# Peptides against a protein of PDB entry 4U39, part 192

Target 1, 302 residues: chain A of PDB entry 4U39
Amino acid sequence: SIKVIGVGGGGNNAVNRMIENEVQGVEYIAVNTDAQALNLSKAEVKMQIGAKLTRGLGAGANPEVGKKAAEESKEQIEEALKGADMVFVTAGMGGGTGTGAAPVIAQIAKDLGALTVGVVTRPFTFEGRKRQLQAAGGISAMKEAVDTLIVIPNDRILEIVDKNTPMLEAFREADNVLRQGVQGISDLIATPGLINLDFADVKTIMSNKGSALMGIGIATGENRAAEAAKKAISSPLLEAAIDGAQGVLMNITGGTNLSLYEVQEAADIVASASDQDVNMIFGSVINENLKDEIVVTVIATG

## One batch from the design tools (peptide; made by RFdiffusion4, then SolubleMPNN)

Design b2_p29_4_s1 (from b2_p29_4, 16 letters changed)
Fold by OpenDDE base, seed 4:
Structure b2_p29_4_s1 (fold): chain B 302 residues (1-302), chain A 29 residues (1-29)
Amino acid sequence: as target 1 above (302 residues)
Amino acid sequence: MELFGFGTGKRQQALEQMRKSMEEFEKKR
């Protein structure tokens, strides 16, 4: 089974966005130290952590409180993650709960024998230096606790969206990018497409790979596959060129009109931009909601 | 189906595997 665990405010917003976009074949778990925020989750499983420590009042933007809250609730987390083959741990780094609890939850998932993938954001520069420093510590702890850690640099989201995008919409886009990172992988396993991957293929590319980067491209029209692939490999979210990656996982998602030629064209572009010795795996997914859109998601590992 | 793209020769094998997978998918529709 695949489980997605949203940790703290940003992780729970991302999980809500996944549920709203009908991401299939995954179980959703919402974790928070704030009981009021947790009540707003759409997840089937809602877990309050650190109830004794925090009394449901949240972590006060302190990662050490988030860590201790997850440690207090270890047995409850273990029971919720039990029997998962794969666990996505999603969080916004720089806060209290997400930054502190996500590494603990990831380690619990890994110790249970699940393929453990972190999908996390770095805070925007406007969130201030304290959040950046807390995020750096959380990302370091996540790297030790996961098989693969996808790090989304939120400042690079501002290069994809309109420059006049309100701060609230920039956070919603960060939640959407977290959704795309999880869905781009989970759909390869859980959603039927033109080219299905098994869990063993994904495990081979993602097991003990450390840090990863994600690129996303979306396009419509006659050259939509090529355009989406070019956008994915040149994505501002890729802090490094894809040619330095040891592994590439690619998802080509389209509507019912997605052709093999389009899948091939997209795969060829990504492969041509990658190192010749790269381990590349690609899958295709049919999503009827995309109509005329193609979405290419690239995960670069190594 | 493992579509391991390992270098130029395996790219052609991956493309042929893709073609076979779709022929199977179209037959199941």
Scores: peptide ipSAE 0.036, ipTM 0.606, DockQ to the pose 0.209
Fold by OpenDDE base, seed 5:
Structure b2_p29_4_s1 (fold): chain B 302 residues (1-302), chain A 29 residues (1-29)
Amino acid sequence: as target 1 above (302 residues)
Amino acid sequence: MELFGFGTGKRQQALEQMRKSMEEFEKKR
C-alpha cells in the first residue's frame, strides 16, 4: 500500500489539494499539533500529535516542539504506517510542526521497512531568515530519515508565476507543486494497467538516493508533448541539470487523446537530456480529467 | 486513470520497454 502523510499546515494543505484532484490509489493521513487546523483536513485519517505537550494549540513555530510532539505520538504513528510499502512525507519546511515532526515520521516509516520519500518545500525568502534557517535544519534531518528527498525551492515558483502574483497564490502554487511531486510518482505505481511497473524497480531508483530535484512541464497544442518535456527538463524548480543525476523518473500524463508518438517524443527528449548510463523509469498515464493538456514530471535522484 | 506504458533500466532499455508496453496496451484496447 501507498500512504501519503501531510505534516503540519503546509503538508495538510498539500494533502487537501491531492484529495481535491482525486489522486488515486493512496491512503491519506493528516498529522498536526493544532487540533483546529487538523479538523479542516479532508484526509480520512487524522492524527493529532503531541496532545499532552501542546494541548492541541500547535507548535508555536518551534521545530523542537514539532519533534517532541511526533516522539510523544510514536506508537500511534507506527500503527498508522504499518503495512505500507511506500510512504510519502509531505511538509512545508520552516514552520514548527512540519519542520520538527516530518523527520521523525519519515524515520518511523523507514524503520518499518517502507520506501520513504520526502516531498518538502523550502520557504520563500520573503518569509524571513528565521524560517530559512529552521527549514535548513529540518531538510538536513529529513535527508538522514528518508530514501529520497524531493526539495521544492519556493523562490523558483516565482519564476514560473506572474511577477504580480499575490503571496496567497504563490503559497497555493507551492501546495500544487507538492501535489504534482507525489502524484507524478504515485500514479506510476498505483494506477491500474495491463502491465504494472514493478515496485522493485521503483525501490532501485529511489532507495538510499538522498536529495532529488523535480521539474514539471505543461503544454497544449500540436507540439504539446515536446514542449511539455522541454519545460520539464528546463524547469526553474530544477536547481541543477538532470544530466548529473544517478536516477531519473519520468511521468507523462495526458487525456484519452494521448498518442504513442507524443509519449515517445517526450520520453526521447527527457532521455536525451539524461546520462546514458543512468537508471531510468518511464511511465505514461491516461487521465480522463486532462483534455488537451500534457503534463511531464521529471524527478532526478542523486 | 490507466497506465498506458512503462519502461525501466538504462536509457535505451527503458525507452524500448516503454515502446513495447504501449504497443501491447494498444493491441489489447
Scores: peptide ipSAE 0.424, ipTM 0.893, DockQ to the pose 0.838
Fold by OpenDDE base, seed 2:
Structure b2_p29_4_s1 (fold): chain B 302 residues (1-302), chain A 29 residues (1-29)
Amino acid sequence: as target 1 above (302 residues)
Amino acid sequence: MELFGFGTGKRQQALEQMRKSMEEFEKKR
């Protein structure tokens, strides 16, 4: 089974966005130290951690409280993650619960033998230096606890949104980018098809790869496949070119009118931007909700 | 949602496998 665990406020907002967008074939777990915030989760499984330590009042923006809360609740986390083949750990880094608890939860998943993928955000620069420093410590701890860590630099989201975008919409876009990172991988594994991707191939590309980068491209119209692929490989979210990656995952998702030619055109563009000796996973998905849009997601590992 | 095609391996192998898997999907659709 595939489990998505949202940790703290940002992680739980991302999980709510995944549920609202009907991400299929995954089990959702919401984890928080704040009992009131946890009650607002749409996840089927809701887990309060550190009930003795925090009394349900949250971590007070302190990562050490988030860490200790996850350590207090270790057995409960193990039980919730037991039998997962893959675990996505999603969090907004820089806060208390997400920053402190996400690495502990990731380590528990990895120790259970699950393929453990972190999908986390760096805070916006406007959230202040304290959050950036806390996030850096949490990202470092996540890197040691996961097989692959996708890090989304929130400041790069400001390059892909309108200049007049309200601060609240920038956070919603960060939640959506977290969703796209999880969904881009989970749809390749969990989406029914006549021929399914072998989970062993995903393990080969994602196991013990360390840091990963994600690019996203969305387009409509006659050249939508080529445009979406070009946007994905040149995405501001890619802090480095994909030609230096040890592994590349690509998801091409379109509506019911997605053609074989469009998929091939997009795949050729992404492949041509990659090293010839890189290990690749390509997948194409039909999503009836996308109408005339094509979404290309690229994940570069290593 | 439905998986339309997939490919794995080195660049050329992954592209060729993806093409074949999509052609098989279209024949069965």
Scores: peptide ipSAE 0.422, ipTM 0.894, DockQ to the pose 0.844
Fold by OpenDDE base, seed 3:
Structure b2_p29_4_s1 (fold): chain B 302 residues (1-302), chain A 29 residues (1-29)
Amino acid sequence: as target 1 above (302 residues)
Amino acid sequence: MELFGFGTGKRQQALEQMRKSMEEFEKKR
């Protein structure tokens, strides 16, 4: 089974976006120290952590409180994650709960023998230096606790949105990028497509790989596959060129009109941009909600 | 599934596996 655990405010917002976008074949768990915020989750499983420590009032933007809250609730987290083959831990780094609790939750998942993937954001520079420093500590702790850690630099989202984009919409886009990172992997296993990957293929690319980067490309029209692939490998979210990656996981998602030729064309573009010795795997997914769009997601590991 | 690494000359095996996967997908529709 695949479980997605959203940790703190940003993680719970991402989980809500996954549910709203009908991401299938996964179980959703929302974790928070704030009981009021947790009640707004759409997840089937809602877990308040650190109830004794915080009294449901949240972590006060302190990662040490988030950490201790997860430690207090360890047994409950273990029971919720039990029997998962794969666990996604999603969080916005720089806050109290997400930064402190996500590494503890990830370690619990890993200790249970699940393939543990972190999908986390770095805060925007405008959120201030304190959040950036807290995020750096949380990311460091996540790297030790996961098999693969996808880090999304929120400042790079500002390169793909309009300069007049309201701050609230920039946060919504960060939640959407977190969704795309989880869905881009989970759909390869859980959703039927033209090329279905098994869990063993994904495990080979993602086990003990450390830090990863994600690129996304979306396109329409006659050259949509090639254009989406080119956008994915040149994505501002890729802080490094894909040619330095030891492993590449590629998802090519389209509607019912997705052709084998389009899948091949997109895969050839990503392969040509990658190192010759790269371990590249790719899958294709059919999403009936996509009309004329192709979405290419690339995850570069190593 | 065989890992389709395009760098390893497995492109032809990739295409044949894709063809088989499409035939299986069409049979399930």
Scores: peptide ipSAE 0.024, ipTM 0.518, DockQ to the pose 0.184; fails the geometry check

Design b2_p29_4_s3 (from b2_p29_4, 12 letters changed)
Fold by OpenDDE base, seed 1:
Structure b2_p29_4_s3 (fold): chain B 302 residues (1-302), chain A 29 residues (1-29)
Amino acid sequence: as target 1 above (302 residues)
Amino acid sequence: MELAGFGTGKKSEALAKMKESFEAFEAKK
């Protein structure tokens, strides 16, 4: 089974966005120290952590409170994650709960033998230096606790959105990018097909790979596949080129009109931007909701 | 949603497998 665990406010917003976008074949778990915020989760499983420590009042933007809250609730987290083959841990780093609890939860998942993938955001620079420093500590702890850690630099989202984009929309886009990171992987595993992807191949690409980068491209029109692939490999979200990666995962998702030619064109572009000796996973997904859009997600590991 | 095709391995192998799996998917439509 695949479980997606949203940790703290940003993680739970991302999980809500995943549920709203019908990310199928996964179980959703919402974790928070704030009981009121947790009540707004759409997840089937809602877990309040650190109930004794925080009394449901949240972590007060203190990562140490988030950490201790997860430690207090370890047995409950273990029971909720038990039997998962794969666990996605999603969080917005820089806050109290997400920053402190996500590494603890990730370690619990890993200790249970799940392939543990972190999908986390760095805070925007405008959120201030304190959040950046807290996020750096949380990311460092997360890196040790996961098999693969996808880090989304929120400041790079500002390069792909309009300059007049309200701060609230920038946060919504960060939640959407978290969704895309989870969905780009989970759809390849959980989406039924004529032939299913072997989870062993996913383990080979993602197990003990450390940091990963994600690029996303979306396009429409006649050259949509090539445009989406080019946007993905040149995405501002990629802090480095994919040509140094030990593993590359590509998901191309399109509507019912997605052609073999488009899939090949996108894959050739991504493959040409990658090292010759890289282990690759290519996947193509039909999503009727995309109509004329193609979405290419590239994840570079190692 | 439906997985239309996939490929794993080195670049050339992954591309070939993806093509084969997608062609098999289209042939069943």
Scores: peptide ipSAE 0.545, ipTM 0.938, DockQ to the pose 0.862
Fold by OpenDDE base, seed 3:
Structure b2_p29_4_s3 (fold): chain B 302 residues (1-302), chain A 29 residues (1-29)
Amino acid sequence: as target 1 above (302 residues)
Amino acid sequence: MELAGFGTGKKSEALAKMKESFEAFEAKK
């Protein structure tokens, strides 16, 4: 089974966005120290952590409180993650709960033998230096606790949105990028097909790879596949080019009109931007909700 | 949603497998 665990406010917002976008074949778990915020989760499984420590009042933007809250609730987390083949741990780094609890939860998932993938954001620079420093510590701890850690630099989201985008919309876009990172992988594994992707191949590319980068491209029109692929490999979310990656995962998702030619064209672009000896996963997904859009997600590992 | 095709391995192998799997998907529609 695949489990997605949202940790703290940003992680829970991302999980809500995944549920709203009908991400299939995954179990959703919302984790928070704030009981009021947790009640707003759309996840079937809602877990309050550190109830004794925090009394449901949240972590006060202190990562050490988030860490201790997860440690207090270790057995409950273990029970909720038991039997997962894969666990996505999603969080906004820089806060109390997400920054402190996500590494503990990731380690629990890894210790249970699940393929553990972190999908986390760095805070925007405007959130202040304290959040950036807290996020750096949380990301370092996540890197030790996961098989693969996708880090989304929120400041790069400001390069793909309008300059007049309100701060609240920039946060919603960060939640959407977290969704796209999880969905780009989970759809390849959990979406039924005539031939299914072997989870062993996913393990080979994602196990013990450390940091990963994600690029996303969306396009419409006659050259939509090539445009989406080019946007993905040149995405501002990629802090480095995908050349030099040890593994590359590509998901191309389109409507019912997605052609073999479009799939090949996108894959050739991503392959051409990658090293010759790279292990690759290519996947193509039909999503009737996309109509004329193509979405290309690229994840570069190593 | 439906998985239309996939491929794994080095570039040429992954591309070839993806093509084969997608062609098999289209042939069953």
Scores: peptide ipSAE 0.533, ipTM 0.935, DockQ to the pose 0.855
Fold by OpenDDE base, seed 2:
Structure b2_p29_4_s3 (fold): chain B 302 residues (1-302), chain A 29 residues (1-29)
Amino acid sequence: as target 1 above (302 residues)
Amino acid sequence: MELAGFGTGKKSEALAKMKESFEAFEAKK
């Protein structure tokens, strides 16, 4: 089974966005120290952590409180994650609960033998130096606790949105990018097909790879596949080129009109931007909710 | 949603497998 665990405010917002977009074949778990915020989760499983420590009042933007809250609730987290083959841990780094608890939860998932993937955001520079420093500590702790860590630099989201985009919409886009990072992987594993992807191949590309980068491209029109693929490999979300990666995962998702030619064109662009000796997973997904749009997600590991 | 095709391995192998699996998907529609 695949489990997605949202940790703290940003992680739970991302999980809500995943549920709203009907991401299939995954179980959702919401974790928070704030009981009121947790009540707003759409996840089937809602877990309050650190009830004795925080009394449900949240972590007060202190990562050490988030860490101790997850440690207090270790047995409850273990029971919720038990039997998962894969666990996605999603959080906004820089806060109290997400920054402190996400590494503890990730370690619990890994210790249970799940393939553990972190999908986390760095805070925007405008959130201040304190959040950036807390996020750096949380990301370092996540890197040790996961098999693969996808880090989304929120400041790069400002390069893909309009300059007049309100701060609230920039946070919503960060939640959407977290969704896309999880969905880009989970759809390849959990989406039924005539031939299913072997989970062993996913393990080979994602196990013990450390840091990963994600690029996304969206396009419409006659050259939509090539444009989406080019946007993905040149995405502002990629802090480095996919050149030099040890593994590359590509998901191309389109509507019912997605052609073999489009799939091949997108895959050849991504493969041509990658090293010749890289292990690759290419997947194509039909989503009936996509009309003329193609979405290409690229994840570079190692 | 449906997985229309996939491929794994080195560049050329992954591309070939993806093509084959996608063609098999289209042939059953």
Scores: peptide ipSAE 0.535, ipTM 0.935, DockQ to the pose 0.854
Fold by OpenDDE base, seed 5:
Structure b2_p29_4_s3 (fold): chain B 302 residues (1-302), chain A 29 residues (1-29)
Amino acid sequence: as target 1 above (302 residues)
Amino acid sequence: MELAGFGTGKKSEALAKMKESFEAFEAKK
């Protein structure tokens, strides 16, 4: 089974966005120290952590409180994660709960033998230096606790949105990018097909790979597959080129009109931007909710 | 949603497997 665990405010917003987009074949768990915020989660499983420590009042933007809250609730987290083959841990880094609890939760998932993938954001520079420093500590702890850590630099989201985009919309886009990172992988594993992807191949590319980068491209019209693939490999979200990666995962998702030619064209573009000896996973998904859009997600590991 | 095709391995192998799996998907529609 695949479990997605949203940790703290940003992680829970991302999980809500996943549920709203009907990301199928995954179990959703919302984790928070704030009981009021947790009540707003759409997740089937809602877990208040650190109830004794925080009394449901949240972590007060202190990562140490988030950490201790997860440690207090370790047994409950273990029970919720038990039997998962894969666990996505999603969080906005820089806050109290997400920054502190996400590494603890990730370690619990890994200790249970799940393939553990972190999908986290760095805070925007405008959120201030304190959040950046807290995020750096949380990301460092996540690297040790996960098999693969996808880090989304929120400042790079400002390069893909309009310059006049309100701050609230920039946060919504960060939640959407977190969704795309989880969905880009989960759809390849959880979506039924005539031939299913061997989870062993996913483990080979994602197990003990450390940091990963994600690129996303969306296009419509003629040459949409090539445009989406080119946008993905040149995405501002990629802090480096996919050249030199030890593993590359590509998801191309389109509507019912997605053609083999489009899939091949996108895959050839991504493969040509990658090292010749890289282990690759290519996947193509039909999503009836996509009309004329193609979405290419590229994840570079190592 | 449906997984239409996938491929794993080195570049050439992954591309070939993706093509084969996608063709198999289309043939069953």
Scores: peptide ipSAE 0.538, ipTM 0.938, DockQ to the pose 0.862

Design b2_p29_4_s4 (from b2_p29_4, 9 letters changed)
Fold by OpenDDE base, seed 3:
Structure b2_p29_4_s4 (fold): chain B 302 residues (1-302), chain A 29 residues (1-29)
Amino acid sequence: as target 1 above (302 residues)
Amino acid sequence: MKLAAFGTGKKAQALAQAKESFEAFEAEQ
């Protein structure tokens, strides 16, 4: 089974966005120290952590409170994650709950023998230096606790959106990018498509790989596959070129009109931009909601 | 349907496997 655990405010917003976009074949768990925020989750499983420590009032933007809250609730987290083959831990880094609890939850998932994938955001520079420093500590702790850690630099989202984009929409786009990172992997395993990965192929690419970067490309029209692939490999979310990656996971998602030629064309573009010795795996998924769109997701590991 | 893994020297094998999986899917529809 695949479980997605959203940790704290950003993680829970991302999980809500996944549920709203009908990401299939995954179980959703919302974790928070704030009981009021947790009640707004769309997840079936809602877990308040650190109820004794926080009294449901949240972590006060303190990662040590988030950590201790997860430690207090360890047995409850273990029972919720039990029997998962794969666990996605999603969080916005820089806050109290997400930064402190996500590494503890990830370690619990890994200790249970699940393939543990972190999908986390770095805070925007405008959120201030304190959040950036807290995020750096949380990301460091996540690297030790996961098999693969996808880090989304929120400042790079500002290169994709209009310069007049309201701060609230920039956060919604960060939640959407977290969704795309989880869905880009989960669909390869859980969603029937033209080319399905087995869990063993994903496990080979993602086990003990450390940090990963994600690129996304979306296109329509006659050259949509090539354009989506080119946008994915040149994505602002890629802080480094994919030619330095030891492993590449690619998802090619399209509507019912997705052709094998388009899948090959997109895969060839990504493979040509990657190192010659790269271990590349690529998926093809059918999503009827995309109609004429192709979405290419690239995850570079190593 | 088994995915094509493109590693060095496996690209052709992966494309062949992808093609076979696609042809099998089209035949089941």
Scores: peptide ipSAE 0.017, ipTM 0.506, DockQ to the pose 0.288; fails the geometry check
Fold by OpenDDE base, seed 5:
Structure b2_p29_4_s4 (fold): chain B 302 residues (1-302), chain A 29 residues (1-29)
Amino acid sequence: as target 1 above (302 residues)
Amino acid sequence: MKLAAFGTGKKAQALAQAKESFEAFEAEQ
């Protein structure tokens, strides 16, 4: 089974966005120290952590409180994660709960033998230096606790959105990018097909790989496959080129009009931008909610 | 949603499997 755990405010917003977009084949768990914020979660499983420590009042933007809250609730987290083959831990880094609890939850998932993938954001520079420093500590702890850590640099989202994009829309786009990172992987594993991807192949590419980079490309029209693939490999979200990655995971999602030619064209572009020796997982997903849009998600590991 | 194609391994192998799996997917539609 695949479990997605949203940790703290940003992680829970991302999980809500995943549920709203009908990301299938995953179990959603919302984790928070704030009981009022947790009540707003759309997740089926809602877990208040650190109830004794925080009394449901949240972590006060202190990562150490978030950490201790997850440690207090370890047995409850273990029971919620038990039997997962894969666990996504999603959080906005820089806060109290997400920054402190996400590494603890990730370690619990890994210790249970789940393939543990972190999908986290760095705060925007405008959120201030304190959040950036807290995020750096949380990201460091996540790297040790996960098999693969996808880090989304929120400042790079400002290169994709209009310069006049309101701050609230920039946060919504960060939640959407978190969704795309989880969905880009989960759809390859959880989406029924004639021939399923061997989860062993996913494990080979994602196990103990440390940091991963994610690129996303979206396009429409006659050259949409090639355009989406080119946008994905040149995505502002990629802090480095995908050349030299040891593993590449590629998702091509299109509507019912997605052709084999478009799939091959997009896959060839990404594979040509990758190392010749790269271990690649490629998947193509038909999503009936997509009209003329193709979404290419690339995750580079190693 | 349905998985239409997949492929693993080196570029040539991944693309070959993707083609085969997509052709199989189209044949069942």
Scores: peptide ipSAE 0.179, ipTM 0.791, DockQ to the pose 0.850
Fold by OpenDDE base, seed 2:
Structure b2_p29_4_s4 (fold): chain B 302 residues (1-302), chain A 29 residues (1-29)
Amino acid sequence: as target 1 above (302 residues)
Amino acid sequence: MKLAAFGTGKKAQALAQAKESFEAFEAEQ
């Protein structure tokens, strides 16, 4: 089974966005120290952590409280994660609960033998230096606790949105990028096809790889496949080029009108930007909701 | 949603498998 755990406010907003977009074949778990915020989750499984420590009042933007809250609730987290083959841990770094609890939850998932993937955001520079420093500590702890860590630099989201985009919409786009990172992987594993991808191949590319980079491209029109692929490999979310990556995961998602030619064109572009010796997982997904859009997601590992 | 194509291994092998699996998917539609 695949489990997606949203940790703290940002992680739970991302999980709500995944549920609203009908991401299939995954179980959703919402984790928070704030009981009122947790009640707003759309997840079937809602877990309050650190009930004795925080009394349901949240972590007060302190990562050490988030850490101790997850440690207090270790047995409850273990029971919720038991039997998962894969665990996605999603969080906004720089806060109290997400920054402190996400590494503890990830370590619990890894110790249970699940393939553990972190999908986390760095805070925007405008959230201030304190959040950036807290996020750096949380990202370091996540890197030790996961098999693969995808880090989304929120400041790079400002390069793909209009300059007049309200701050609230920039946070919604961060939640959407977290969704795309989880969905880009989960759809390859959980979406039924004529021939299913072997989960062993996913384990080979994602196990003990450390940091990963993600690029996303979206396009419409006659050249949509080539444009989406070019946008993915040149994505502002990529802090480095995908050349020299040991592993590449590529998802090409389109509507029912997705052609073999478009799949090949997009795949050839992404592949041509990757090393010749790269281990690749390729998948193409038909999503009836995308109509004329093509979404290319690239995850570079190693 | 349906998985229309997949491929694994080295770049050239993954792309070849993806082509074959997509052609098989189209033939069943």
Scores: peptide ipSAE 0.242, ipTM 0.828, DockQ to the pose 0.872
Fold by OpenDDE base, seed 4:
Structure b2_p29_4_s4 (fold): chain B 302 residues (1-302), chain A 29 residues (1-29)
Amino acid sequence: as target 1 above (302 residues)
Amino acid sequence: MKLAAFGTGKKAQALAQAKESFEAFEAEQ
């Protein structure tokens, strides 16, 4: 089974966005120290952590409180994760709960033998230096606790949105990018498409790889596959070129009119930009909601 | 058919397996 755990406010917002976008074949778990925020989750499984420590009042933006809250609730987390083959741990880094609890939850998942993938955001620079420093500590702890850690630099979202984009929309786009990171992997396993991967293929690319980068490209029209692939490999979310990655996971998602030729063209472009000795796997997913759009997601590991 | 283009190794082998898998699928239609 595949489980997605949203940890703290940002992680729970991302999980809500996944549920709203009908991401299939996954079980959703919402984890928080704030009981009021947790009640707003759309997840079927809701877990309050650190109930003794926090009394449901949240972590006060302190990562050490988030960490201790997850440690207090270890047995409950283990029970909720038991029997998962794959666990996604999603969080916004820089806060209290997400930054502190996500590494503990990830380690629990890994110790249970699940393929453990972190999908996390760095805070925007405008959220202040304290959040950036807390996020750096949380990201370091996540790297040790996961098989693969996808880090989304929120400041790079500001390069792809309009300069007049309201701050609230920039946060919604960060939640959407977290969704795309989880869905781009989970759909390869859980959603029927033209080219389905098995869990063993994904495990081979993602097991014990450490840091990963994600690129996304969306296009329409006659050259949509090539354009989407080019946008994915040149995505501002890629802090580095995909050249030098040890592994590449590619998802090509389109509507019912997605052709095998378009899948091949997109795969050829991403392969062409990747290292010669890269382990590349790709899958193709049909999403009837995309109509004439193609979405290419690239995850570079290693 | 589950066309897992499992390119174990060089970029060229993953692409070649994908191409062979696509050509085989087109030949069955």
Scores: peptide ipSAE 0.022, ipTM 0.569, DockQ to the pose 0.291

